Peptides against a protein of PDB entry 6IDX. Designs and how they scored, part 51

Target 1, 380 residues: chain A of PDB entry 6IDX
Amino acid sequence: KELAKLSADVTFATEFINMDGIIVLTRLVESGTKLLSHYSEMLAFTLTAFLELMDHGIVSWDMVSITFIKQIAGYVSQPMVDVSILQRSLAILESMVLNSQSLYQKIAEEITVGQLISHLQVSNQEIQTYAIALINALFLKAPEDKRQDMANAFAQKHLRSIILNHVIRGNRPIKTEMAHQLYVLQVLTFNLLEERMMTKMDPNDQAQRDIIFELRRIAFDAESDPSNAPGSGTEKRKAMYTKDYKMLGFTNHINPAMDFTQTPPGMLALDNMLYLAKVHQDTYIRIVLENSSREDKHECPFGRSAIELTKMLCEILQVGELPNEGRNDYHPMFFTHDRAFEELFGICIQLLNKTWKEMRATAEDFNKVMQVVREQITRA

## One batch from the design tools (peptide; aimed at target 1 D55 Q87 R88 L98)

Design b2_p19_6_s4 (made by RFdiffusion4, then SolubleMPNN; from b2_p19_6, 15 letters changed)
Fold by OpenDDE base, seed 1:
Structure b2_p19_6_s4 (fold): chain B 380 residues (1-380), chain A 19 residues (1-19)
Amino acid sequence: as target 1 above (380 residues)
Amino acid sequence: SAFSERLSKLFREIVEKEE
């Protein structure tokens, strides 16, 4: 206890480290001494002293052994561990992951997200906070090739449901620390959209062109079976499609694929449009047909609006930016759905369409409408 | 907080209209 308290002092820490004191602490943990295991308080103070000493940044985290990592990971994976030990073990693992890529790799082998989810089901908000913090650290430090796999693990309906029901909708007020970790998780989740946001459409890719054709089909041919392969279209059908693409509100009526070559938002806008068309088909058809039947120049161009709205949402959500330590503004809505960004898009496109009508906007007012919509979204 | 509340309200208003 005294050591743990004194370890917060930089002078003491420096002297203790110079005496190889930290090595002694690590060896005590590594040995799994029955003494430390039987006296939870002694172990808790040992782990506290270790954390406080390491927080001075005098010693590299890379000094820790694999045996030490396994012992700490063992305290997190065991069901019958003292809360005080669990909390400190989660904090140590978080710090290891954040400070060393080598330690990240070792920890990622020893701990599963599923094991960390079990610590979210407890009534202790501090344990929940440290569990999410470790999840966030693992997500942040994941190699780019593994980020999507990690994201898929986070996008698991289970993790979101657990966070929503046991953390956000819990019987306790959300503390600032938890709010920050939820914010971080949200930011890291939205950063997965960056790849699609920066992906240009290839106008020559038939599969991507077929998505645009599917948008047309859903809007105008909703009752017709997809059996008519798009390739055999007579010149009349091509001319018909140009009209349909104009009615859809694309800027390039001849080749709508060109509207998705600009990044941001690139292919992410097309993903949102397709999601809306498939998941909220009635809403999509309504928005398109309400504007396609107008001859009064007050039509809201859906395609252009969807692209610019996707870009705006990426800007508002700061897609591609790292989480800021001073922020705690998370949105509970994003934990309610697997496709939360696409659902947000679906809400905001309806708001845009409504705002366009209310303003009696024309194509010349497009930027003004977008500014009003931005204010409606952000000045909440 | 207000953005989240407005989004949540907007979401509820849309979900309630689809019911």
Scores: peptide ipSAE 0.032, ipTM 0.499, DockQ to the pose 0.017
OpenDDE base, seeds 2, 3, 4, 5: peptide ipSAE 0.032, 0.021, 0.027, 0.023; ipTM 0.546, 0.460, 0.498, 0.455; seeds 3, 5 fail the geometry check

Design b2_p19_7 (made by RFdiffusion4)
Pose (drawn by RFdiffusion4):
Structure b2_p19_7 (pose): chain A 370 residues (1-223, 234-380), chain P 19 residues (1-19)
Amino acid sequence: KELAKLSADVTFATEFINMDGIIVLTRLVESGTKLLSHYSEMLAFTLTAFLELMDHGIVSWDMVSITFIKQIAGYVSQPMVDVSILQRSLAILESMVLNSQSLYQKIAEEITVGQLISHLQVSNQEIQTYAIALINALFLKAPEDKRQDMANAFAQKHLRSIILNHVIRGNRPIKTEMAHQLYVLQVLTFNLLEERMMTKMDPNDQAQRDIIFELRRIAFDAETEKRKAMYTKDYKMLGFTNHINPAMDFTQTPPGMLALDNMLYLAKVHQDTYIRIVLENSSREDKHECPFGRSAIELTKMLCEILQVGELPNEGRNDYHPMFFTHDRAFEELFGICIQLLNKTWKEMRATAEDFNKVMQVVREQITRA
Amino acid sequence: SSAIEAARRRAVRRRQSEF
């Protein structure tokens, strides 16, 4: 108890650390008996002292043994133990992950997605905060080529709805540190879109060109002389600036292939809305048609700007858009809503092709005021 | 990285305030 008190003082901490005092603590956790059942209070003070001593930055986090790591991960992976032990354990794991790629790799193997998510279902906001913090730390430290798989795994176990039901709509008001972790989670989540945003279409890749052909087919085949007239104009009546080679329009980065993903999502998941938008504007040879392809690409880019896809998380922000915690595919759903808004605003302005940038500005103002 | 440093600072301050 006294050690937990004094370890926050650097003057004391240095002295204790210079006698390998941290090893006394790690050895106790590694091999001490009945710690959770008979000595939980002692164990809580031990973990408090350990974290306080490590927070002085005198020694590397890489000093910790695999045995110590496994024991701490064990306290998190178990059917919940004492709240004080769990809070410190989650905090120790977060610090290990943030401070070492090696520790991240070992910890990622010792804890499951389901175990971490289950700790969000406790009524204690600090336990919830550290659970989200550990999840954020794993995302921050995951190799670029593994982060997407981790996001899918957390999604399949319902991380989003659990956060919505147990944190955002929970009884306890969200305090500043929890709000910060939600902000960080949202930033990391949007940043999963960044690679596709910056990926150019290969116009010479037939498989990618066939995706655009499929998009056009879904809409034009819903319309016979009128259907023939649409196809004779290649992709003009689908609204692409490059009428003959629309794949070239997807070399603009941002938004790149993310725009294509959004269009395909709208066509497949919301086929009626996609067909309505395209057919209202595919036989219009007055200058008043809303160009779908050009509008979708620019809207995708605008949404990426508004939502700050690619921005790094920082210390100063605690903001988040709560509606993104209500749908597994909220970004794509937002695209669909905004493309309908864009078409409504276009008609309200009796807009022509020359008005394209003005309409996009009004749409930007509409979205950002909402 | 700057994001990692910010996360570390926030974690330490949160512990200082709670423990």

Design b2_p19_7_s1 (made by RFdiffusion4, then SolubleMPNN; from b2_p19_7, 13 letters changed)
Fold by OpenDDE base, seed 1:
Structure b2_p19_7_s1 (fold): chain B 380 residues (1-380), chain A 19 residues (1-19)
Amino acid sequence: as target 1 above (380 residues)
Amino acid sequence: SAATEAAIKRLKKYNKKTL
């Protein structure tokens, strides 16, 4: 107990480390000997002293043995561990993952996100916080292939549901620390969109052009069998498509693919439009047709609006940015749906269309409408 | 990246305040 308290002092820590004191603490953990009276209390203070000592940055985290890692991982994976040991073990593993890529690899082999989810199904918010913190550390340090696997896994859907039901909708107020870890998890989850946000459309890629053509088909030909596209000559077809792409509100009416060459938001804007058109077809058709039938210069340009809205949402959600210290703002809605970003886009594009109508906006007012919509989204 | 190292350092400092 006194060692754990004194280990917070840098002078004491330096002298204790110089006396190989940290090696003694690691050996106590490695021994795993439950035979001592007050073992749990002694171990909790040993782990506290170890954390405080390592926090001075005098000793590399790479000094820890695989036996030590396995013991700490064992305290997290076993169902019947003292809460005080579990808290410190989660914090040690988090620090290991954050400090060393070699330790990340070893810990990722010993612990699953599924085991950490079990620590969210408790009434102790401190345990929940450290469990999310370790998940966030693993997610941050994962290579791109493993990060995508973590995102696609049943573990993410389950994790989201457990966080929603046991943390966000819990009977206790969310503390600042938990709110920060939820913010971090949200930022790391949205960073999976960075690849698509930074992917330029290739105007020569036929498969990407077929998506834009599908947006046109859903909006204007929804009752027409795609097989019965009349064999009207190539020029009449191009002229028809130019009109349709103008009615869709693309900036480049001749080649809408050019509107998706700017990054951000690149292909992510097209993904959002396609999601809206397929999943919320009635909403998509309504938004497009309300503006396509107008000749009063009050048309809301859907294509341009969807691109700029996607970019604005990426900026608001900090897509591609690393989590900031002291930010505690998380959105509960992102824990309600698997495709929460696309659903948010679908809500916000309706808000934009409504705001455009209420302002009686023209194409010259576009930036003013976007500013009002930004304020509405950031206040909600 | 330097940004990743800075973020890791920030996350460590934050988690240290919460312990």
Scores: peptide ipSAE 0.020, ipTM 0.501, DockQ to the pose 0.344
OpenDDE base, seeds 2, 3, 4, 5: peptide ipSAE 0.006, 0.019, 0.018, 0.019; ipTM 0.371, 0.506, 0.510, 0.530; seed 2 fails the geometry check

Design b2_p19_7_s2 (made by RFdiffusion4, then SolubleMPNN; from b2_p19_7, 12 letters changed)
Fold by OpenDDE base, seed 5:
Structure b2_p19_7_s2 (fold): chain B 380 residues (1-380), chain A 19 residues (1-19)
Amino acid sequence: as target 1 above (380 residues)
Amino acid sequence: SAATEAALKRLKKYRKETL
């Protein structure tokens, strides 16, 4: 206890470290010897002293042994561990992950997100906070190749459901730190959209063009028996498609693929449009046909609106930006849906279409509508 | 990274408030 308190003093810490005191503390943890009277209390103070000593930055985190990591990971993975030990063990793991890429690799082998989910199923918001903070640290430090695997583990309906039911819908008010950790988790998850946001469409890629053609098919051919596709000349088909792409509200009616060459939002806008068309087909068809049947210059250009809305959502959600200190604003909807970004897009495109009508907007008012929609989204 | 440093600073603060 006194050691843990004194370890906060830099003078004491320096002298104690010079006496190999930190090595002694690590060996106490490594030994795993539960035979001591008051073991849990002694261990809690040992872990506190270790953290306080390491906080001085005198000793590299890379000094810790694999045995030490396994013991700390063991305290997090074992049921019925003392809360005091569990909290300190989670904090040590987070510190190791954040301070060392080598330790991150070792910890990522010893601990799964699934094991950390068990610490979210408790009434103690402090344990929940330490567990989410460690999850966020693992996500932040994950190599790009493993980040998608972690994302898939987050996309596991289980983690989101547990956070939703035990944290967000819990009987306790969310404290500032938990709100920040939920914000961080949201930011890190939305950053996986960055690749698609920065991917330019290739106007010559037939597979990508076939997606745009599928958007046209869903909007205009959904009721047409495939038997009545008139086998007549290639020119009439091109002219027909140009009309359909105009009705879809693309800027480039001849080659809509050109509208997706701008990054951001690149291919992410096409992904959102395709998701809307497949998952919310009635909403998609309604929006497209309602605007395509107008001849009063009050048509909301769906294609252009979808692209600019996707870009706006990326800006609002700060896609590609790292989490900011002091932010605690998270969207509960992120935890309610598997495809939260695409669902948000589907809500916001309906809001945009409504706002366009309410404003009696024309193509000249486009930027004004987008500004009003931005204000509506950011206030919600 | 700045995000890592922010997370470490926040963790240190949270530890002092809760441990």
Scores: peptide ipSAE 0.574, ipTM 0.964, DockQ to the pose 0.790
OpenDDE base, seeds 1, 2, 3, 4: peptide ipSAE 0.570, 0.570, 0.574, 0.572; ipTM 0.963, 0.963, 0.963, 0.963

Design b2_p19_7_s3 (made by RFdiffusion4, then SolubleMPNN; from b2_p19_7, 12 letters changed)
Fold by OpenDDE base, seed 5:
Structure b2_p19_7_s3 (fold): chain B 380 residues (1-380), chain A 19 residues (1-19)
Amino acid sequence: as target 1 above (380 residues)
Amino acid sequence: SPATEAAINRLKKFRKKTL
């Protein structure tokens, strides 16, 4: 206890470190000897002293042994009755992950996100906060190749459901630190969209062109048996598609693929449009046909609107940006659905279409509509 | 990274409040 308190003093810490004091503390943890009277209290103070000593930055985190990591990981993977040990163990793991890429690799082998989920299913918001903070640290430090695997672990309906039900919808007010960790988790989750946001459409890629054609098919051919596509000449088909792409509200109605060459939002806009068309088909068809049947210059260009809205959502959500210190603004909606970004897009495109009508907008008012929609989204 | 440093500093502050 006194050692843990004194370890906060830099002078004492320097002297104690020079006497190999940290090595002694690490060996106490490594020994795993539960046979001592007051072991839990002694261990809690040992872990506190270790953290306070390491906080001075005099000793590299890379000094810790694999045995030490396994012991700390063991306290987290096999929840002891002692909350004090668990909290310190989570904090040590987070510190190791944040301070050392080598330790991150070792910890990522010893602990799964699935094991940390059990620490979210508790009434103690501090334990929940330490668990989410460790998950966030693992995400933040994950190599790009492993980031998708971690993303898949977030896409696990289980983690989102547990956060939603036990943290967000918990019977306790969310404290500032938990709100920040939820914000961080949200930002790190949306950063997975960066690749698609920065992927340019290749106008020569037939598979990507077939997606645009599928958007046309869903909007205009949903009732037509594919058997009745008249074998009429290639030119009549091309002219027909040009009209359909104009009705879809693409800027380049001759070659809609060109509208997706701008990054951001690149292919992410096409993903959102395809999701809307497949998952919310009635909403998609309604929006497209309602604007395609107008000849009054008050048509909302769906294709252009979808692209610019996707870009706007990426800007609002700061897709590709690292989490900012001091922010605690998380959106509960992002924990309600597996494809929360695409669902948000589906809500916002309806809002845009409504706002366009209410403003009696024309193509010249497009930027004004987008500004109003931005204000509506950011105030919600 | 600045985000890593922020997380480290935040963890230190949170520990001082909770531990």
Scores: peptide ipSAE 0.550, ipTM 0.959, DockQ to the pose 0.835
OpenDDE base, seeds 1, 2, 3, 4: peptide ipSAE 0.496, 0.537, 0.513, 0.516; ipTM 0.949, 0.958, 0.953, 0.953; seed 4 fails the geometry check

Design b2_p19_7_s4 (made by RFdiffusion4, then SolubleMPNN; from b2_p19_7, 11 letters changed)
Fold by OpenDDE base, seed 1:
Structure b2_p19_7_s4 (fold): chain B 380 residues (1-380), chain A 19 residues (1-19)
Amino acid sequence: as target 1 above (380 residues)
Amino acid sequence: SEAIEAQIRRLKEFRKKTA
């Protein structure tokens, strides 16, 4: 206890470290010897002293052994009753992950996001905060090839459901630090959309063209069997498709693929449109047909609107930007659904369509409508 | 990155509040 307190003093820390005192503390953890009287209390103070000593930045985190890492990971992965040890162990793991890529690699082998879920199901918001902060640290330090795996782990219905039910909808007010960690987790999750946002459509890719054709089919041929391969269309069918693409509100009625060559939002806009068409088919068909039947120049161009809305949502959500230290604004909706971005798009496109009608907008009012919609989204 | 450094600072501050 006294050592833990004194370890906060830089003069004491320097002298203690120079005497190899930190090595002694690490060896105490490595031993795993539960036979000591007051073991839990001793261990809690040892871990406190270790953290306080390491906080001075005098010793590299890379000095820790694999055995030490395994012991700390063991305290997090095993059902331990001692909250004090668990808190310090989570903080040590997070510190190791953040300060060293080498330690990240070792920890990522010992601990999964699934093992941290158990620490979210507790009533202790501090434990929940340490657990989410460690998940965020693992996500921040993940190499590019593993970021998708972390995404998939976060996309697990279980983790989202637990955060929603035990943290967000908990009977306790969310503290500022928890709100920030939820914000960070949300930002890191949205950054996975960056690849699709920056992917240009290839107008010559048949598979991508087939998606645009599927959007047309769902809107206008919803009762017709998908067996009509798009390639066998007579010249009349090609001319019909140009009309259909105009009614869908694409800017390029001849080759709608060209509308998706701009990045942002690139292919992410097409992903959103396809999701809406497949998952919310009635809503999609309604929006398209309500505008396709108008001859009064008050038609809302769905295709153009969907692209610009996707871009706007990326800007509002700061897709591709790193988390800001001062922010704590998270959207509970992003914890309610696996495809939360696409669901948000589906809500916002309906809002856009409604706002367009209310404003009695024409194509000349497009930017004005988008500005009003932006204000509505950012105030919600 | 600045985000990692910020996270390290926040962890230190949070530990002080939860000690």
Scores: peptide ipSAE 0.549, ipTM 0.956, DockQ to the pose 0.811
OpenDDE base, seeds 2, 3, 4, 5: peptide ipSAE 0.547, 0.544, 0.547, 0.533; ipTM 0.956, 0.955, 0.956, 0.953

Design b2_p19_8 (made by RFdiffusion4)
Pose (drawn by RFdiffusion4):
Structure b2_p19_8 (pose): chain A 370 residues (1-223, 234-380), chain P 19 residues (1-19)
Amino acid sequence: KELAKLSADVTFATEFINMDGIIVLTRLVESGTKLLSHYSEMLAFTLTAFLELMDHGIVSWDMVSITFIKQIAGYVSQPMVDVSILQRSLAILESMVLNSQSLYQKIAEEITVGQLISHLQVSNQEIQTYAIALINALFLKAPEDKRQDMANAFAQKHLRSIILNHVIRGNRPIKTEMAHQLYVLQVLTFNLLEERMMTKMDPNDQAQRDIIFELRRIAFDAETEKRKAMYTKDYKMLGFTNHINPAMDFTQTPPGMLALDNMLYLAKVHQDTYIRIVLENSSREDKHECPFGRSAIELTKMLCEILQVGELPNEGRNDYHPMFFTHDRAFEELFGICIQLLNKTWKEMRATAEDFNKVMQVVREQITRA
Amino acid sequence: AALDDARRRAIRRRRTDFS
C-alpha cells in the first residue's frame, strides 16, 4: 500500500527502480499464489505501483517478460474478476501496446475480440473507458495490412451496437476521457476508408471497367426506344464527365475507388433509390439533368473532407458524430442520403451543368449545418 | 505524434483514476 502511494513521486521511484524494484512486482505477478482469491487487494496495490513506476519513463516497456504479459492478459481474458484488478490490467495492456510493437504482437494473440467487448458491458465507466482505449491502442499499432481484418472482427461481434447501448445510451453520462476515446475510435474508423479514397482506378483493368458497366445496366435496364437512346450516348446519361471512358473519372484521388464503392453500394443495397435518381436524369436532354456519376464522385470527396478521412487522432479533440454508432455501414448510408439530398437541391435550384459547383456548395452547407 | 499524445493522455487519465 505504501509503495503504491510513494511510487507516484519520481524522487522515490528512482531509488526503488535502481534496486530492481519493478522486478519485485513483476515476479510477484508472474509466480505469486492465490493472488486473485486471497490477495486481490495486495495485487491491486502491486499493479498500481507497477504502473506508477513505469509512468516515470526511466525504463523501457520492453523489459517485461512474456510470463508477465500473459498473466496480465489472463486477468483481462477471464470471466471478469475484481474491478480494481481489471482496470489496472487493461491499463497495463494499453500502455504496453502503445509503447512497443513487440508487445502489441504478443498481446494481440492473448486477448480475444469477444473478451474485450464484454468488458464494455460492465456498469463501471472507467472499465469501459480502458476497454475502448485498449481497442484503440490495438488499432493504432496494428500493421496497415491487418487493421481492416481487425475492424471486421470487432464488427462481427457487435462492437458498435454494444458501445451504442452500453456507453452512448448508458445511464452514466459520458465524461471527458470516455468522450475522447469515442473520438479516437471514430477517427480510426473513418481512416479505414483512406486507402480506397486514395486508390486510383486502373482504366485498363477490364474487371474494374465491368463494375461501371454493371452500374449502368442496373439503371438503364429498368427503363425501349428510350433505353436504346440512353445506351447510344455511352455513359453520358449516367452523368460521367468522361462519356466514353468513365473509368478515367475514378483516377481522381480523392475520392478514387471509394466513390465507386459508394455507387455500387447504393445500386445494390438501395436499388430503387439508385434507379429513381438515374432515370429522372437519363432522358433529360435539357440542360437541367443532375449528372449522377460526376455528382457521386464529388459528393464522396466532399464527405471525405467533411468527416476528415485521413486526419490523425490528436490530443485536443473529444468530438464525435453519434449517428455513426447506429449503423454498420453508416458512411455508405450517409452517401445514399446525401445523394438524394443533392438531387433534391439540384431540382430546387433548377440547376444546369454550369451550376454544378454552386449546387455542391449548397449541399455542403446543408450537410455541415445538420 | 498520435502515439505520443495517446501515451501522455493515458498517463494523466491513470493518475486521475487511480488517485

Design b2_p19_8_s1 (made by RFdiffusion4, then SolubleMPNN; from b2_p19_8, 16 letters changed)
Fold by OpenDDE base, seed 3:
Structure b2_p19_8_s1 (fold): chain B 380 residues (1-380), chain A 19 residues (1-19)
Amino acid sequence: as target 1 above (380 residues)
Amino acid sequence: SSIEAFIKRLKEWNRKVNS
């Protein structure tokens, strides 16, 4: 206990480390002595002293043995471990993951996100905070291939559901530390959109062009009498599609694929449009047809609006940015749905369309409408 | 130093606990 308190002092820590004191502490943990497990308080103080000593940055985390890692991971994975040991073990693992890629690899082999989710189902908000912090550290330090595995829709859906039900909707107010970890998790989740946001459409990729054609089909062919047999000449069809793409509000009516070559938002805008068209088909058709029937120059260009809105949402949500220390602004709504970004897009595109009408906007007012919509979204 | 004495005690304790 006295050692744990003194270890917070940099002068004491320096002298203690210079005398190989930290090596003695690591060996105590590595020995796995049944006695330390019987004296939970002594082990908790040992782990506290170790953490406080390492926080001075005098000793590299890479000095830690695989046996030590296995012992600490064991305290996190074992049922009915003392809360004080569990808390310190989670904090040590977080620090290991954050400070060393080599330690991350070893820890990722010993611990699963599923094991950490069990620590979210407790009433202790401090344990929940350290469990989310370790999940966030693992997510942040994961290589791209493993991030996609962690981003598996089932794992994310389960994790978000547990967080929503046991953390956000818990019977206790959210502390600043927990709010920060929820913010970090939100940022890391939105960073999964970065690849699509930075992916340019290839105008020669037929599969990508077929998505744009599907948007046209959903908007206009659902009401078209089956009597328009495929036999009218290729030129009339091309001219017809140009009109349809104009009615959809694309900037390039001849080749809408060119509108998705700008990054950001690249292909992410097309993903949002397709999601809206498939999941909220009635809303999509309504927005498109309401603007396509207008000849009064007050039509809201859906395609252009969807692209610029996607870009704006990426800017507001800071997609591709690292989480900042001291921020704690998380949005509970993003934990309610697995496709929360696309659902937000669907709400915001309706808001944009409404705002456009209320302002009696024309194409010249586009930037002014977008500014008003930005203010509305950021105040919500 | 008090620290050296403490580390020595800790090492002796570790030997006793592992014996």
Scores: peptide ipSAE 0.023, ipTM 0.565, DockQ to the pose 0.027
OpenDDE base, seeds 1, 2, 4, 5: peptide ipSAE 0.022, 0.019, 0.016, 0.020; ipTM 0.534, 0.523, 0.455, 0.529

Design b2_p19_8_s2 (made by RFdiffusion4, then SolubleMPNN; from b2_p19_8, 16 letters changed)
Fold by OpenDDE base, seed 5:
Structure b2_p19_8_s2 (fold): chain B 380 residues (1-380), chain A 19 residues (1-19)
Amino acid sequence: as target 1 above (380 residues)
Amino acid sequence: SSIEGFIKRLKEWNKKVFS
């Protein structure tokens, strides 16, 4: 206990480390001595002293043995561990993951996100905070392939549900530390959009062209009287499609694929449009048809608006930026749905369409409408 | 120093517990 308190002092820490004191603490943990497990309080103070000593940055985290890692991971994975030991073990694992890629690899083999989710289903907010912190650390340090797998896994749906129900909707105020970890998790989740945001459409990719054609089909073929048999020649069909793409509000109504070659937002805008068209079909059709039937120059160009809105949302959410240690702003809405970005897009595109009408905007007012919408989104 | 004395005691304790 006294050592744990003194270990926070840098002068004491330096002298203690220089005398191989930290090596003695690591060996105490490594030994897994049934004695330390019987003296939970002594182990808790040992882990506290170790963490405080390591936080001075005097000793590299790479100094720890695989046996030490396994013992600490064991305290997180075993069900009958004292809360004080569990908390410190989570913090140690977080620090290991953050400070060493080699330690990350070893820890990722010893623990699962599923085991960490169990520590979210508790009434102790400190345990919940350290569990999310460790999940965030693992997510941050994961290779891109594994990060995407972590995000797509049933584990993440379950994680979001557990966070929503046990943390956000808990009967207690969210502390600053928890708010920060929720912010970090949100940022890391949105950073998965970066690949799609930076993916250019290939105008020669037929599958990508078929998505644009599907947007046209959903908007216009559902209301077209089947009696207008598309029997007129290939040129009339091309002219018809050009008209449809103009009605959809693409900038390049001859070749809408060209609108998705700019990055950001690249293909992410097309993903959002397709999601809206499939999941919120009535809303999509309404927005498109309301603007397609206008001849008064007050039509809101859906395609252009969707692209620029996607870009704006990426800027607001800071997609591709690392989480900042000083920020605690998280949006509970993003924990309510798996495709929260696309749902946000669906809300914001309706807001944009409404704002466009209210402003009686023309194509020349486009940037002004976007600025008003930005202010509305950032104040919400 | 008090630290040296503490580390010495800790090392001695460690030897006793792991012996």
Scores: peptide ipSAE 0.024, ipTM 0.520, DockQ to the pose 0.027
OpenDDE base, seeds 1, 2, 3, 4: peptide ipSAE 0.005, 0.000, 0.000, 0.006; ipTM 0.395, 0.370, 0.372, 0.397

